# Ledger of designs, part 63: peptides against a protein of PDB entry 4DOW

Target 1, 157 residues: chain A of PDB entry 4DOW
Amino acid sequence: TFSWVGRPLPNRKQFQQMYREICMKINDGSEIHIKVGQFVLIQGEDNKKPYVAKLIELFQNGAEVPPKKCARVQWFVRFLEIPVSKRHLLGRSPPAQEIFWYDCSDWDNKINVETIIGPVQVVALAPEEVIPVDQKSEETLFVKLSWNKKDFAPLPP

## One batch from the design tools (peptide; made by RFdiffusion4, then SolubleMPNN)

Design b2_p18_2_s3 (from b2_p18_2, 8 letters changed)
Fold by OpenDDE base, seed 2:
Structure b2_p18_2_s3 (fold): chain B 157 residues (1-157), chain A 18 residues (1-18)
Amino acid sequence: as target 1 above (157 residues)
Amino acid sequence: KEAEERKKILEKKAKEAE
């Protein structure tokens, strides 16, 4: 289950109440707090790896009946989601831990918070920095570049 | 294609949320 943490943030959107933090209660009764600006794993297809996203906004959508707890996200893509015909543009074989900033607006970036699996660590690196793939950081993801469906580019600031 | 697949998946989820 998901519940808001703290009071709503001031905003002028008629049907939306914005929040800074949400609490995710998992089956064992433990709680995980997730804040705007953090990275999360989002449920994809059952037999596929989860999506990676950065939380941009957390909000209660009062326009829906019943009201829904939602998030607006910045999407990342995994290398295997890039079309086969375009993968050569990277010029290298990326490690499994590398993801790419999705620099397009054609994807719906509003999600239900119920699709959040949990937090994940994402580290931005310069192109010359080495991606560590040791056992100690197996769950850490790394981003160097953006993907705009045409080519790879330096990571947005 | 995987990229297009995600778009469709997200659209379906959006419709289900409505």
Scores: peptide ipSAE 0.339, ipTM 0.838, DockQ to the pose 0.268
Fold by OpenDDE base, seed 3:
Formats: C-alpha cells, sequence, structure tokens
Structure b2_p18_2_s3 (fold): chain B 157 residues (1-157), chain A 18 residues (1-18)
C-alpha cells in the first residue's frame, strides 16, 4: 500500500499533484517513507535483479482514470544490461555492486509507485575511488560512470 | 540485448499502467 505523505507541493502541473514523500506500507505493517531524491529498487522481471532508479518526481496523475500514484525516475543500468559488444569499453571488470547512470531518453521514466520494491543505497564515487565490497555494504550500490548506449562517461555534474 | 529488453519491459508496464 502506497500513500502520500504531507501536502502537495506548490507549482503543480496541470492534472497532477506533486509530493515530496510517499509512504510504503509493507506486509508486517511497518512503513517505509521514500522521498524525492532517494534511490529505489524497481520491479523488473521476476527472474532478474530489480532495476535501480533515483526518484526525481512523485505525483498523482489526475489525467488517468482512476488517478494513479506515479513517479519519474532517473534510471541506472547494471553492467549485464550493457550490450556484450560494448562492455569492453569500460576497460575493466566491474564489481557486482557497480551500476551506471543511464544517460539516454529512450526509456520511459514514468513508473507506477506500485513497482517500487523498496529503497536502496547508491553512492557516487570518483573514478579513483575504490568500490568497497564488504559485508556491511553488501546491499550498497555504487556509481562512477554514465552510459549513453555509445560509451561510458564521467557522471553528470 | 538486455538494454532493449528493459525498454520493452518498461513499455509493457506503461501500457499496463494506462
Amino acid sequence: as target 1 above (157 residues)
Amino acid sequence: KEAEERKKILEKKAKEAE
């Protein structure tokens, strides 16, 4: 169950109510609050790892009937989603915890909030920084580069 | 091909959301 937290933000778009925070109530009755700017796991295929996204907008889409709770996201891509023929462009074998900022607009970036599995920690690193892979950071993902379907590049500012 | 797969999956989800 998803419910909005707080009042709609100002400067709303037509037919949309924008929010800063949403509450995700899980099976045990506990609540997880997710805010714009945080990172989330998004349901993909059942047999695949979930997608990683940064929430950039939370909104009620009043243009739909019935209205839907939606989010706009910045996608990340896992290394295994990079075409095999282009993986060599990275020049290294990344750890499993590394993800890449998807720098293309060909993917729909509007999602239903019901596809959110939960929050995830994503840490941006400089190229010279080592990705820590230890037990305490097992669920932490790291991003150093962007991927624009052509090449890897430094992260956007 | 995984990248294109995601595109299709997202498109499918968008259709389901409508």
Scores: peptide ipSAE 0.343, ipTM 0.843, DockQ to the pose 0.276
Fold by OpenDDE base, seed 5:
Structure b2_p18_2_s3 (fold): chain B 157 residues (1-157), chain A 18 residues (1-18)
Amino acid sequence: as target 1 above (157 residues)
Amino acid sequence: KEAEERKKILEKKAKEAE
């Protein structure tokens, strides 16, 4: 169950109410609050790892009947999602914790909040920085580069 | 393939949301 936290933010978009925060209530009754700017795991295919995304917008879409709670996201991609023929362009074997900023607009970046599995920690690193691989940071994902379907590039500022 | 797969999956979900 998802519920808006706080009052709608001022906006000029027709049929949309913007929010800063949403509450996700899980089965055990506990609540997880997720805010714009945070990173989340999004439900993908059952047999695959969830998608990683940064929340850039939370909104209720009043154009839909009934109104739906939605989010606009910036997608990340996992290395295994990159075509096999292009993986060599990275020039290295990335650790499992590395993800890539998806620098294309061909994917729909509007999601239903119901597809959110939960929050995840994503840390931006410079290319020369070492990704820590320890038990404590196993759940943390790291991003150094972007992927634009053609090549890898430095992470956007 | 996987990248294209995600595109299709997202498009499918978007259509289902309509």
Scores: peptide ipSAE 0.337, ipTM 0.838, DockQ to the pose 0.264
Fold by OpenDDE base, seed 1:
Structure b2_p18_2_s3 (fold): chain B 157 residues (1-157), chain A 18 residues (1-18)
Amino acid sequence: as target 1 above (157 residues)
Amino acid sequence: KEAEERKKILEKKAKEAE
C-alpha cells in the first residue's frame, strides 16, 4: 500500500499533483518512506533482477480514471542488459554491484509506484575509484559510467 | 536483446496500468 506524505507541491500541470515523499506500507505493518531523489528497485520480469532507478518526480496522475500514483525516474542499466556485441566497449569485467546510467530516451520513464520494491543505495564513483565488493557493501550499488546504446561515457554532471 | 526487452516490458506495464 502506497500513500502520499505531506501536502502536494505547487506545479503548473493541471492534471498532476506532485509530492516530495511517499509512504510504502509493507506486509508486516512497517512503513518505508521514499523521497524524490532517492534510488529504488523496480519490479522487473519474473526470474530477473529488479531494475534500478532514481526517483525524479512523484505525482498523482489525475488525467487517468481513476487517478494513479506515479513516478518519473532516471533508469539505470545492468551490464547483462547491454548487448553482447557492445560489452567489450567497457574494456573490463564489471563487478555485480556496478550499474550504468541509461542515457537514452527510448524507455518509458513513468512508472506506477506499485512497482517499487524498496529503496536501494547507489553511489557515484570516479572511474579510477575502486568498487568495494565486501559483505558490508553488498547492498550498495555503484555507478561510474553512462550507457547510451552506442558507447560508455563519463557520468552526466 | 535485453535492452529491447526492457522497453517492451515497460510498455506492457504502462498499458496494463491504463
Scores: peptide ipSAE 0.338, ipTM 0.838, DockQ to the pose 0.286

Design b2_p18_2_s4 (from b2_p18_2, 9 letters changed)
Fold by OpenDDE base, seed 2:
Structure b2_p18_2_s4 (fold): chain B 157 residues (1-157), chain A 18 residues (1-18)
Amino acid sequence: as target 1 above (157 residues)
Amino acid sequence: SEAEKRKKILEKNAEKAE
């Protein structure tokens, strides 16, 4: 289950109440707080790795009946989501922990918060920096580049 | 394609009710 933390942020959108933080209650009764700006795992295809996203906005959509708790996100893509015919454009074999900033708008970036599996650590690196792959940081994902369905590019600021 | 798969999954996710 999900519940808002704190009071709504001031905004001018008529049917949207914006929040800074949301509380995710896990099956064991424990709670995880997730804030705007953090990264999360989103439910993907069954038996597949979840999607990765950065939370841009948290809001309750009052235009729906009943109102839904939603988030606006910046999507990332995994290497295996990139078409086989274009993977060579990377010029290297990326580690499994590398993800790419999705620089397109063809996907809906509004999600139901119920599709959030949990938080994840994402670290931005310069192209020359080595992605550490060890047991101590196996849960950490890394991003160096963007993908716009045509080519890879330097990570947006 | 993988892109199409994601789009479909996102559509399904959007239909989830609280």
Scores: peptide ipSAE 0.577, ipTM 0.914, DockQ to the pose 0.481
Fold by OpenDDE base, seed 4:
Structure b2_p18_2_s4 (fold): chain B 157 residues (1-157), chain A 18 residues (1-18)
Amino acid sequence: as target 1 above (157 residues)
Amino acid sequence: SEAEKRKKILEKNAEKAE
């Protein structure tokens, strides 16, 4: 169950109400608050790891009946989503915790908040920084580079 | 391709209704 936290933010879109925070109620009745700018796991293919996204906007789409709670996101990709023929361009074998900023627009970046599994920690690193691989940090993901379906590049600003 | 797989999953996710 998802519910908005706080009052809608000022905006000029006719059928949309924007918010900065949403509440996710989980099975045990506890609540998790997720804010714009945080990172989330999104439901993916069965038996596969979930997708990773950064929340850019939270909004209710009043143009739909009934209105839907939505989010606009920046997508990330896992190394295994990169075509086998292009993986060599990275020049190294990345740890399982590394993800890549997806620098393409061929995927819809509007999602239903119902597809959010939960929050996740994503840390941006410079190329020279070492990704920690200890057991205590297995839940943390790291991003150093972007992927634009052609090559890897430094992270966008 | 993996890109096609993601696109299909996102389409399924978009069909979910509250």
Scores: peptide ipSAE 0.577, ipTM 0.914, DockQ to the pose 0.509
Fold by OpenDDE base, seed 1:
Structure b2_p18_2_s4 (fold): chain B 157 residues (1-157), chain A 18 residues (1-18)
Amino acid sequence: as target 1 above (157 residues)
Amino acid sequence: SEAEKRKKILEKNAEKAE
């Protein structure tokens, strides 16, 4: 169950009400609050790792009947989602904790909030910084580069 | 392709209703 937290933010978009925070109620009754700017895990294919996204906007879309709670996101891609023929362009074997900023527009970046599994920590690193692979950081993901379906590039500002 | 798979999953996710 998802519910809005706080008052709607002013916006110019017809039929849309924007929010800064949403509450996710888990089966055990506990609640998790997620805010714009945070990173989340999104439901992916069965038996596959979830997708990673940064929340850009939270909004209720009144153009839908009934209204839907939605989010606009910036996608990240896992190394295994990159075509085999192009993986060599990275020049290294990335750790499982590394993800890449997806710099393309071919994927829909509007999602239903119901597809959010939960929050996740994503840390941006410079190319020369080492990704820690200790047990304490297994839950943390790291991003150094972007992927635009053609090549890897330095992380966008 | 993996890109095509994601696209299909996102389409499926978009159909989910509250």
Scores: peptide ipSAE 0.577, ipTM 0.915, DockQ to the pose 0.485
Fold by OpenDDE base, seed 5:
Structure b2_p18_2_s4 (fold): chain B 157 residues (1-157), chain A 18 residues (1-18)
Amino acid sequence: as target 1 above (157 residues)
Amino acid sequence: SEAEKRKKILEKNAEKAE
């Protein structure tokens, strides 16, 4: 179950109510609050790892009947989502914790909040920084580069 | 491709209703 936290933010969209925060209620009754700017796991293919996204906007789409709670996101990709023929372009074997900023617009970046599995920590690193893989950091994902379906590149400024 | 798979999954996710 998802519910809005706080009052709608001012905006010029006629059929959209913007929010800063959403509450996710899980099975045991506990609540997880997720805010714009945080990273989340999104439901992927069954028996596969979930997708990773950064929340850009939280909004209720009043143009739909009934209105839907939605989010606009920036997508990330896992190394295994990159075509086999192009993986060599990275020039190294990335750790399992590395993800890549998806620098394309061919995927729909509007999602239903019901597809959010939960929050996740994503840390941006410089190319020369080492990705820690100790027990305490196994839940953290790291991003150094972007992927635009053709090549890897430094993260956008 | 994995890109095509994701696109299909996103389409399915979009069909979910509250």
Scores: peptide ipSAE 0.575, ipTM 0.914, DockQ to the pose 0.481

Design b2_p18_3_s1 (from b2_p18_3, 6 letters changed)
Fold by OpenDDE base, seed 3:
Structure b2_p18_3_s1 (fold): chain B 157 residues (1-157), chain A 18 residues (1-18)
Amino acid sequence: as target 1 above (157 residues)
Amino acid sequence: STEEEVKESYEKVQEKAL
């Protein structure tokens, strides 16, 4: 169950009420608050690993009947989500914890909040920085590069 | 930079968790 936290933010978009925070109530009755700017795991297709995204906007879409709780996201892509034919462009075998900033507009960046599994930690690293593999980092994802369907590149400023 | 933005986002989350 998802519910808005706080009052709607001022915006100019008709039929959209924007929020800073959403509350997820999980099965055990506990609540998790997720805010704009945080990273989340999103349900993937079938039994695939969940997608990773940064929340850019949280909004209720009043143009739909009934209104839907939605989010706009910045996508990240896992290495295994990259086409096999392009993976060699990385020039290395990445650790499982590495993700890439998805620098394309072909993916719909609007999601239903019901697809959010939960929050996740994402840390940006410089190319020369080593991805830690310690136990404390097991649940942390790391990003060094972007992927634009053509090549890998350093993260933009 | 995007890198800095992501780092700041992470730090902000961590600070609130402390």
Scores: peptide ipSAE 0.017, ipTM 0.550, DockQ to the pose 0.028; fails the geometry check
Fold by OpenDDE base, seed 2:
Structure b2_p18_3_s1 (fold): chain B 157 residues (1-157), chain A 18 residues (1-18)
Amino acid sequence: as target 1 above (157 residues)
Amino acid sequence: STEEEVKESYEKVQEKAL
């Protein structure tokens, strides 16, 4: 169950009421607050690993009946989500914790908040920086590069 | 930069968690 936290932001769009924060109620009855700018795991398809995304906007879509709680996101992609035929372009075997900034416009960046599994930590690193493998970083994902469906590239400015 | 944006986002989250 998801509910808005705080008052809505000033209206910018006709059918959208924007928020800064949403509350996710989990099975044990506890609540997790997620804010714009945080990174989240999004439910994968079937048995696939969750997608990774950064929350850009939280909004209620009033054009739908009933109104839906939605988010706009910046997508990341896991190495294993990249087509097998293209993986060699990385030129290295990435650690499991590495993800890539998805630099394409072909993906719908609007999601239902109900697909959010929970928050996740994402840290940007320079290409030369080493991804830590210690216990403290076990739950942290790291991004060094972007992926545009054609090639890997340094992160955009 | 994207790198900076991601880092800033992470830091903001950490600051709020402290």
Scores: peptide ipSAE 0.017, ipTM 0.547, DockQ to the pose 0.029; fails the geometry check
Fold by OpenDDE base, seed 5:
Structure b2_p18_3_s1 (fold): chain B 157 residues (1-157), chain A 18 residues (1-18)
Amino acid sequence: as target 1 above (157 residues)
Amino acid sequence: STEEEVKESYEKVQEKAL
């Protein structure tokens, strides 16, 4: 169950109410608060690993009946989600914790908040920095590069 | 930079969790 936290932000969008924070109630009754700017895991298809995304906007879509709680996101992609024929372009074997900034507009960046599994830690690193492999960092994801379906590139300034 | 933006976002989350 998802519910808005706080009052809607001032906006001029006729059919959208924007929010800064949403509350996710899990099965045991505990609550997790998720804010704009945080990174989240999104439900994958079938047995696929969850998608990784950064929350850009939280909004209620008033054009739908009933109104839906939605988010706009910046997508990340896992190495194994990249086509096999293009993986060699990375020039190295990445650790499992590495993800890539998805630099394409072909994916719909609007999601239903109900697809959010929970928050996740994402840390940006310079290309030359080593990804820690210790157990303490096992749940942390790291991003060094972008992927635009053609090639890998350093993250822009 | 995108890198800095991502890093700053992470730091903000960590600060609020403390």
Scores: peptide ipSAE 0.017, ipTM 0.549, DockQ to the pose 0.029; fails the geometry check
Fold by OpenDDE base, seed 1:
Structure b2_p18_3_s1 (fold): chain B 157 residues (1-157), chain A 18 residues (1-18)
Amino acid sequence: as target 1 above (157 residues)
Amino acid sequence: STEEEVKESYEKVQEKAL
């Protein structure tokens, strides 16, 4: 169950109410608050690994009946989601913790908040920085590069 | 971290979610 936290933000978008924060109820009755700017795991299809995304906007879509709680996201992609024919462009075998900033507009970046599994920690690193493999980093994902379906590049500004 | 560690992290989050 998802519910808005706080008052809606001022916006000029017709049929949209924007929010900074949403509350997610957990099975044990506890609550997790997720804010714009945080990273989340999104439900995958057909037992696929969850998608990783950064929350850009949280909004209620009033154009739908009933209104839907939605988010706009920046997608990340896993190495195994990149076509086999293009993987060699990375020039290395990435660790499991590495994800890539998806620098394309072909993916729908609007989601239903109900697809959010939970929060996840994502840390940006410089290309030369080593991804830690210690126990402290077990739950952390790391991003060094972007992927634009053609090549890998440094993270966008 | 290994792929198993990442998978475990994802599963742990899923188990907590409704």
Scores: peptide ipSAE 0.035, ipTM 0.628, DockQ to the pose 0.052

Design b2_p18_3_s2 (from b2_p18_3, 10 letters changed)
Fold by OpenDDE base, seed 1:
Structure b2_p18_3_s2 (fold): chain B 157 residues (1-157), chain A 18 residues (1-18)
Amino acid sequence: as target 1 above (157 residues)
Amino acid sequence: STEEEVKKSYLEQQEKAA
């Protein structure tokens, strides 16, 4: 179950009410609050790791009947989501904790909030920085580069 | 379509091309 937290933010978009924060209620009764700007895991397919995204906007879409709770996101991709034929372009074997900024507009960036599994920590690193692979950082993801379906590039500012 | 559906479609296309 998802519910809005706080008052709606002013916006100029017709049929949309924007929010800063949403509350996710888990089956055990606990609650997790997620805010714009945080990173989340999105439900993937069977036997596949969850997708990773940064929340850009939280909004209720009144153009749909009934209104839906939605989010606009910036997508990240895991190495295994990149076509096999292009993985060599990275020039190295990345650790499982590395993700890549998806620098394309071909993906829809609107999701239903019900697809959110939970928050995740994402840390941006410079190319020369080493990704720590210790037990304490197993749940933390790291991003150094972008992927634009053609090649890898330095992380966008 | 949802963003997940679009992403799934992309992945399916890439897997077929691989």
Scores: peptide ipSAE 0.021, ipTM 0.554, DockQ to the pose 0.122; fails the geometry check
Fold by OpenDDE base, seed 3:
Structure b2_p18_3_s2 (fold): chain B 157 residues (1-157), chain A 18 residues (1-18)
Amino acid sequence: as target 1 above (157 residues)
Amino acid sequence: STEEEVKKSYLEQQEKAA
């Protein structure tokens, strides 16, 4: 169950109420608050790793009947989501914890908040920084580069 | 969901092309 936290932000778009924070109630009755700017795991295909995204906007789409709680996201891509034929462009075998900033507009960046599994920690690193691979936990993800379907590129400062 | 379907389609297309 998802519910808005706080008062809506000034409306920027017709039929859309903007929010900064949403509350996710999980099965044990506990609540997790997720804010714009945080990273989340999004439900993907069954038996596959969830997608990773950064929340850009949280909004209720009043144009839909019934209204839907939605989010606009910046997608990240896991190495295994990159086409096999292009993976060699990275020039290395990344650790499982590495993700890439998806720099394309072909993916729909609007999601239903109900697809959010929960928050995830994403840490941006400089190219020279070593990804601390923790064999005990793969919960923290790291990003060094962007992927634009053609090549990898350094993240902007 | 829409996003899931879009991503699945993308991945499937890329896998076929690879």
Scores: peptide ipSAE 0.018, ipTM 0.553, DockQ to the pose 0.119
Fold by OpenDDE base, seed 2:
Structure b2_p18_3_s2 (fold): chain B 157 residues (1-157), chain A 18 residues (1-18)
Amino acid sequence: as target 1 above (157 residues)
Amino acid sequence: STEEEVKKSYLEQQEKAA
């Protein structure tokens, strides 16, 4: 289950109450707080790895009945989410921990918070920096480049 | 939300076009 933390932020959107933080209660009863700006794993398709996203906004969508807790996200893509025919454009075999900034607007970037699996660590690296693959950072994801459905490019600011 | 459906559709379309 999910619940808002704190009071809604001032905004001018008629049917949206914005928040900075949400509380995720997991099966064992423990609670995880997730804030705007953090990275999360989003439930994917069956037998697929979860999607990766950065939380841009947290809001309650009052236009729906009943109101739903939603998030606006910046998507990332895993290498295996890129079409097979275009993977060669990277020019290298990336480690499993590498993800790419999705630099397109064609994807719906509004999600239900119920699809959030949990937080994840994402670290931006310069192209020349080596991605650590040791056991200490096996759960950390790294981003160097963007993907715009046509080619890979330097990471956006 | 239809983000998963959008992604799936994208992948399918790209593979068919290749």
Scores: peptide ipSAE 0.017, ipTM 0.537, DockQ to the pose 0.112; fails the geometry check
Fold by OpenDDE base, seed 4:
Structure b2_p18_3_s2 (fold): chain B 157 residues (1-157), chain A 18 residues (1-18)
Amino acid sequence: as target 1 above (157 residues)
Amino acid sequence: STEEEVKKSYLEQQEKAA
């Protein structure tokens, strides 16, 4: 179950009410608050790891009946989501914790909040920085590069 | 279509092209 936290932000979009924060109620009754700017895991396909995304906007879409709670996101991709024929372009074997900024517009960046599994920690690193691979850091994902379906590039500022 | 469907289509297309 998802519910808005706080009052809607001022905006001029006709059918959209924007929010800063959403509350996710888990099956055990506990609550997790997720804010714009945080990173989340999105439900993936069977036998696949969840997708990773950064929340850019939280909004209620009043153009739909009934109104739907939505998010606009910046997508990330896991190494295994990159086509096998292109993986060699990285020039190294990445650790399982590495993800890549998806620098394409072919994916829809609007999601239903119901697809959110939960929050996740994502840390941006310079290319020369080492990704820690100890057990205590396994829950954290790291991003150094972008992927634009053609090649890898340094992460945008 | 959902983002998942778009991603699935993308992956399937790339796998067939490889």
Scores: peptide ipSAE 0.017, ipTM 0.536, DockQ to the pose 0.115; fails the geometry check

Design b2_p18_3_s3 (from b2_p18_3, 9 letters changed)
Fold by OpenDDE base, seed 1:
Parts: structure tokens; sequence; C-alpha cells
Structure b2_p18_3_s3 (fold): chain B 157 residues (1-157), chain A 18 residues (1-18)
């Protein structure tokens, strides 16, 4: 179950009620609050790892009947989501914790909040920084580069 | 795991290119 937290923000778009925070109620009765700007895991396909995304907007879409709780996201891509024929362009074998900023507009960046599995920690690193591979960082994902379906590049400013 | 397989394949590819 998902519910809005706090008062709505001023409307930016017609029929879209904007919010800063949403509450996710888990099956055990506990609650997790997620805010704009945080990173989340999104339900993937069967036998596929969850997608990773940064929340850009939280809104109720009044254009739909009934109104739907939605989010706009910045997608990240896992290495295994990149076509096999292009993976060599990275020039190295990335650790499992590395993800890439998806620098394309071909993916729908609107999601239903019901697809959110939960929050995840994502840390941006400089290209020369080493991704820590230890028990303390196992739950943290790291991003160093972007992927635009053609090549890898430094993170967008 | 699938990730381990990818890593191995990548390393083999890089070794051939070296």
Amino acid sequence: as target 1 above (157 residues)
Amino acid sequence: SVEDEVKKAFEEMQAKAA
C-alpha cells in the first residue's frame, strides 16, 4: 500500500498533483518513506534483477481514471542489461555493484509506484575511484559512467 | 552466477586482445 506524505506541492502540470514524499506500507505492517531524489529498486521481469532508478517526481496522475500514483525517474542500467555486442566498449569487467546512468530518452520514465520494491543506496564515484568490494558496501550500488546505447561516457553534469 | 560468467567471458576476451 502506498500513500502520500505531507501536503501537495504547487501544480506544475495540468491534472498532476505533485508530492515530495510517499509512504510504502510493507506486509509486516512497517512503513518506509521515500522522497524525491532518492534511489529505488523497480520490479523487473521474471527471473530478472530489479531495475535501478532515481526518483525525479512523485505525482498523482489525474488524467487517468481512476487517478494513479506515479513517479518520474532517471533510469540506471545494469551491465547485463547492455547488449552483449557492446559490453566490450567498457574495456573492463565491472563489479556486480556497478550501474550506469542511462543517457537516453527512448525509455518511458514514468512508472506506477506499485512497481517500487524499496529504496537502495547509490553512490557516484569519480572514474579513478575504486569501487569498494567489502561486506559493508554489498548493499550499495556505484555509478561512474553513463551509457547512451552507443558508448560509455563520463557522468552527465 | 550469470555475473561471474560475464566476468570470465570478458576477461577471456581481453586476454585475447592483449
Scores: peptide ipSAE 0.017, ipTM 0.441, DockQ to the pose 0.024
Fold by OpenDDE base, seed 4:
Structure b2_p18_3_s3 (fold): chain B 157 residues (1-157), chain A 18 residues (1-18)
Amino acid sequence: as target 1 above (157 residues)
Amino acid sequence: SVEDEVKKAFEEMQAKAA
């Protein structure tokens, strides 16, 4: 289950209540707090790894019946999600921990919070920085580049 | 896996470039 933490933030949007933080209750009864600006794993399709996203906004959509807890996100893409015909453009074999900033507007950036699996650590690196390949950093994802469906590029400002 | 195949392909390309 998901519940809002704190009071709604002031905003001008009709039928929307904005929040800074949400609490997800896990099956064992424990609670995980997730804030705007953090990275999360989103439920993927069968036989596929979860999607990766950065939380941009947390809001309750009062235009829906019943009102739904939603989030706006910045998507990331895994290497294997990129079309096979375009993968060579990277010019190297990426480690399993590398993801890419999705620099396109064709994906819906609104999600239901119920699709959130949990938080994940994402670290931005400069192009010359080496992605650590050790047991301690295995759970961390790294981003160096953006993908705009045409080519790879430096991260947006 | 698909990931392993991709890695293998890149390794082969690097070997040819050497």
Scores: peptide ipSAE 0.018, ipTM 0.419, DockQ to the pose 0.021
Fold by OpenDDE base, seed 2:
Structure b2_p18_3_s3 (fold): chain B 157 residues (1-157), chain A 18 residues (1-18)
Amino acid sequence: as target 1 above (157 residues)
Amino acid sequence: SVEDEVKKAFEEMQAKAA
């Protein structure tokens, strides 16, 4: 169950109410608050790992009946999501914790908040920095590069 | 930069969780 936290932000967009924060109620009754700017795991296809995204906007889409709680996101991509024919362009075998900033606009960046699995930690590192592999960082994802469907590149400014 | 934004976001999340 998802519910808005706080009052809607002032905006002039027709049929949209924007929010800073949403509450996700988990099965055990506990609540997780997720804010704009945080990173989340998005439900993937069957037998696939969840997608990773940064929340850009949280909004209720009033154009739909009934209104739907939505989010606009910046996508990240896992190495295994990259076409096999292009993976060699990285020039190395990335650790499982590495993700890439998706630098393309071809993906729909609007999601239903119900597809959010939960929050996830994402840390940006310089290309020369080593991804830490310890118990504390086991669930942390790391981003060094962007992927634009053609090649890997440094992160955008 | 995107890197800075990601780092900042991470720090904010850590601060909230603390």
Scores: peptide ipSAE 0.021, ipTM 0.469, DockQ to the pose 0.029; fails the geometry check
Fold by OpenDDE base, seed 3:
Structure b2_p18_3_s3 (fold): chain B 157 residues (1-157), chain A 18 residues (1-18)
Amino acid sequence: as target 1 above (157 residues)
Amino acid sequence: SVEDEVKKAFEEMQAKAA
């Protein structure tokens, strides 16, 4: 179950009520609070790893019937989601923990919050920084570069 | 793999979400 936390934020978007935080309630009664700005795992397709995204907005879409709890996200892309023909452009074999900032507008950045699996830690690194592969970083994903469907580039400001 | 374990954990969490 997903429920809004707090009062709606001021906004000028018609049919949208914006929120800062949403609560994901687990059957055992425990709760996970997810806020705008956090990174989340999104349910992927069958037998595929979850998608990774940063929450940009949380909103209830009143234009839909019935209204739906939604989020706008900044997508990240896993290396294996990049076309095979383009992977060589990275010039290296990335560790499994590396993801890339998706710098394209062709993907729908609106999701239903029900597709959120849970929060995940994403750490931005400089190109020269080594991605740690140890117990400490076991559950952490790392981003160094962006991907714009044509090439890899430094992260946007 | 480590990532698979993390994935599994989150999937289980999702399954338990109300």
Scores: peptide ipSAE 0.027, ipTM 0.544, DockQ to the pose 0.056; fails the geometry check

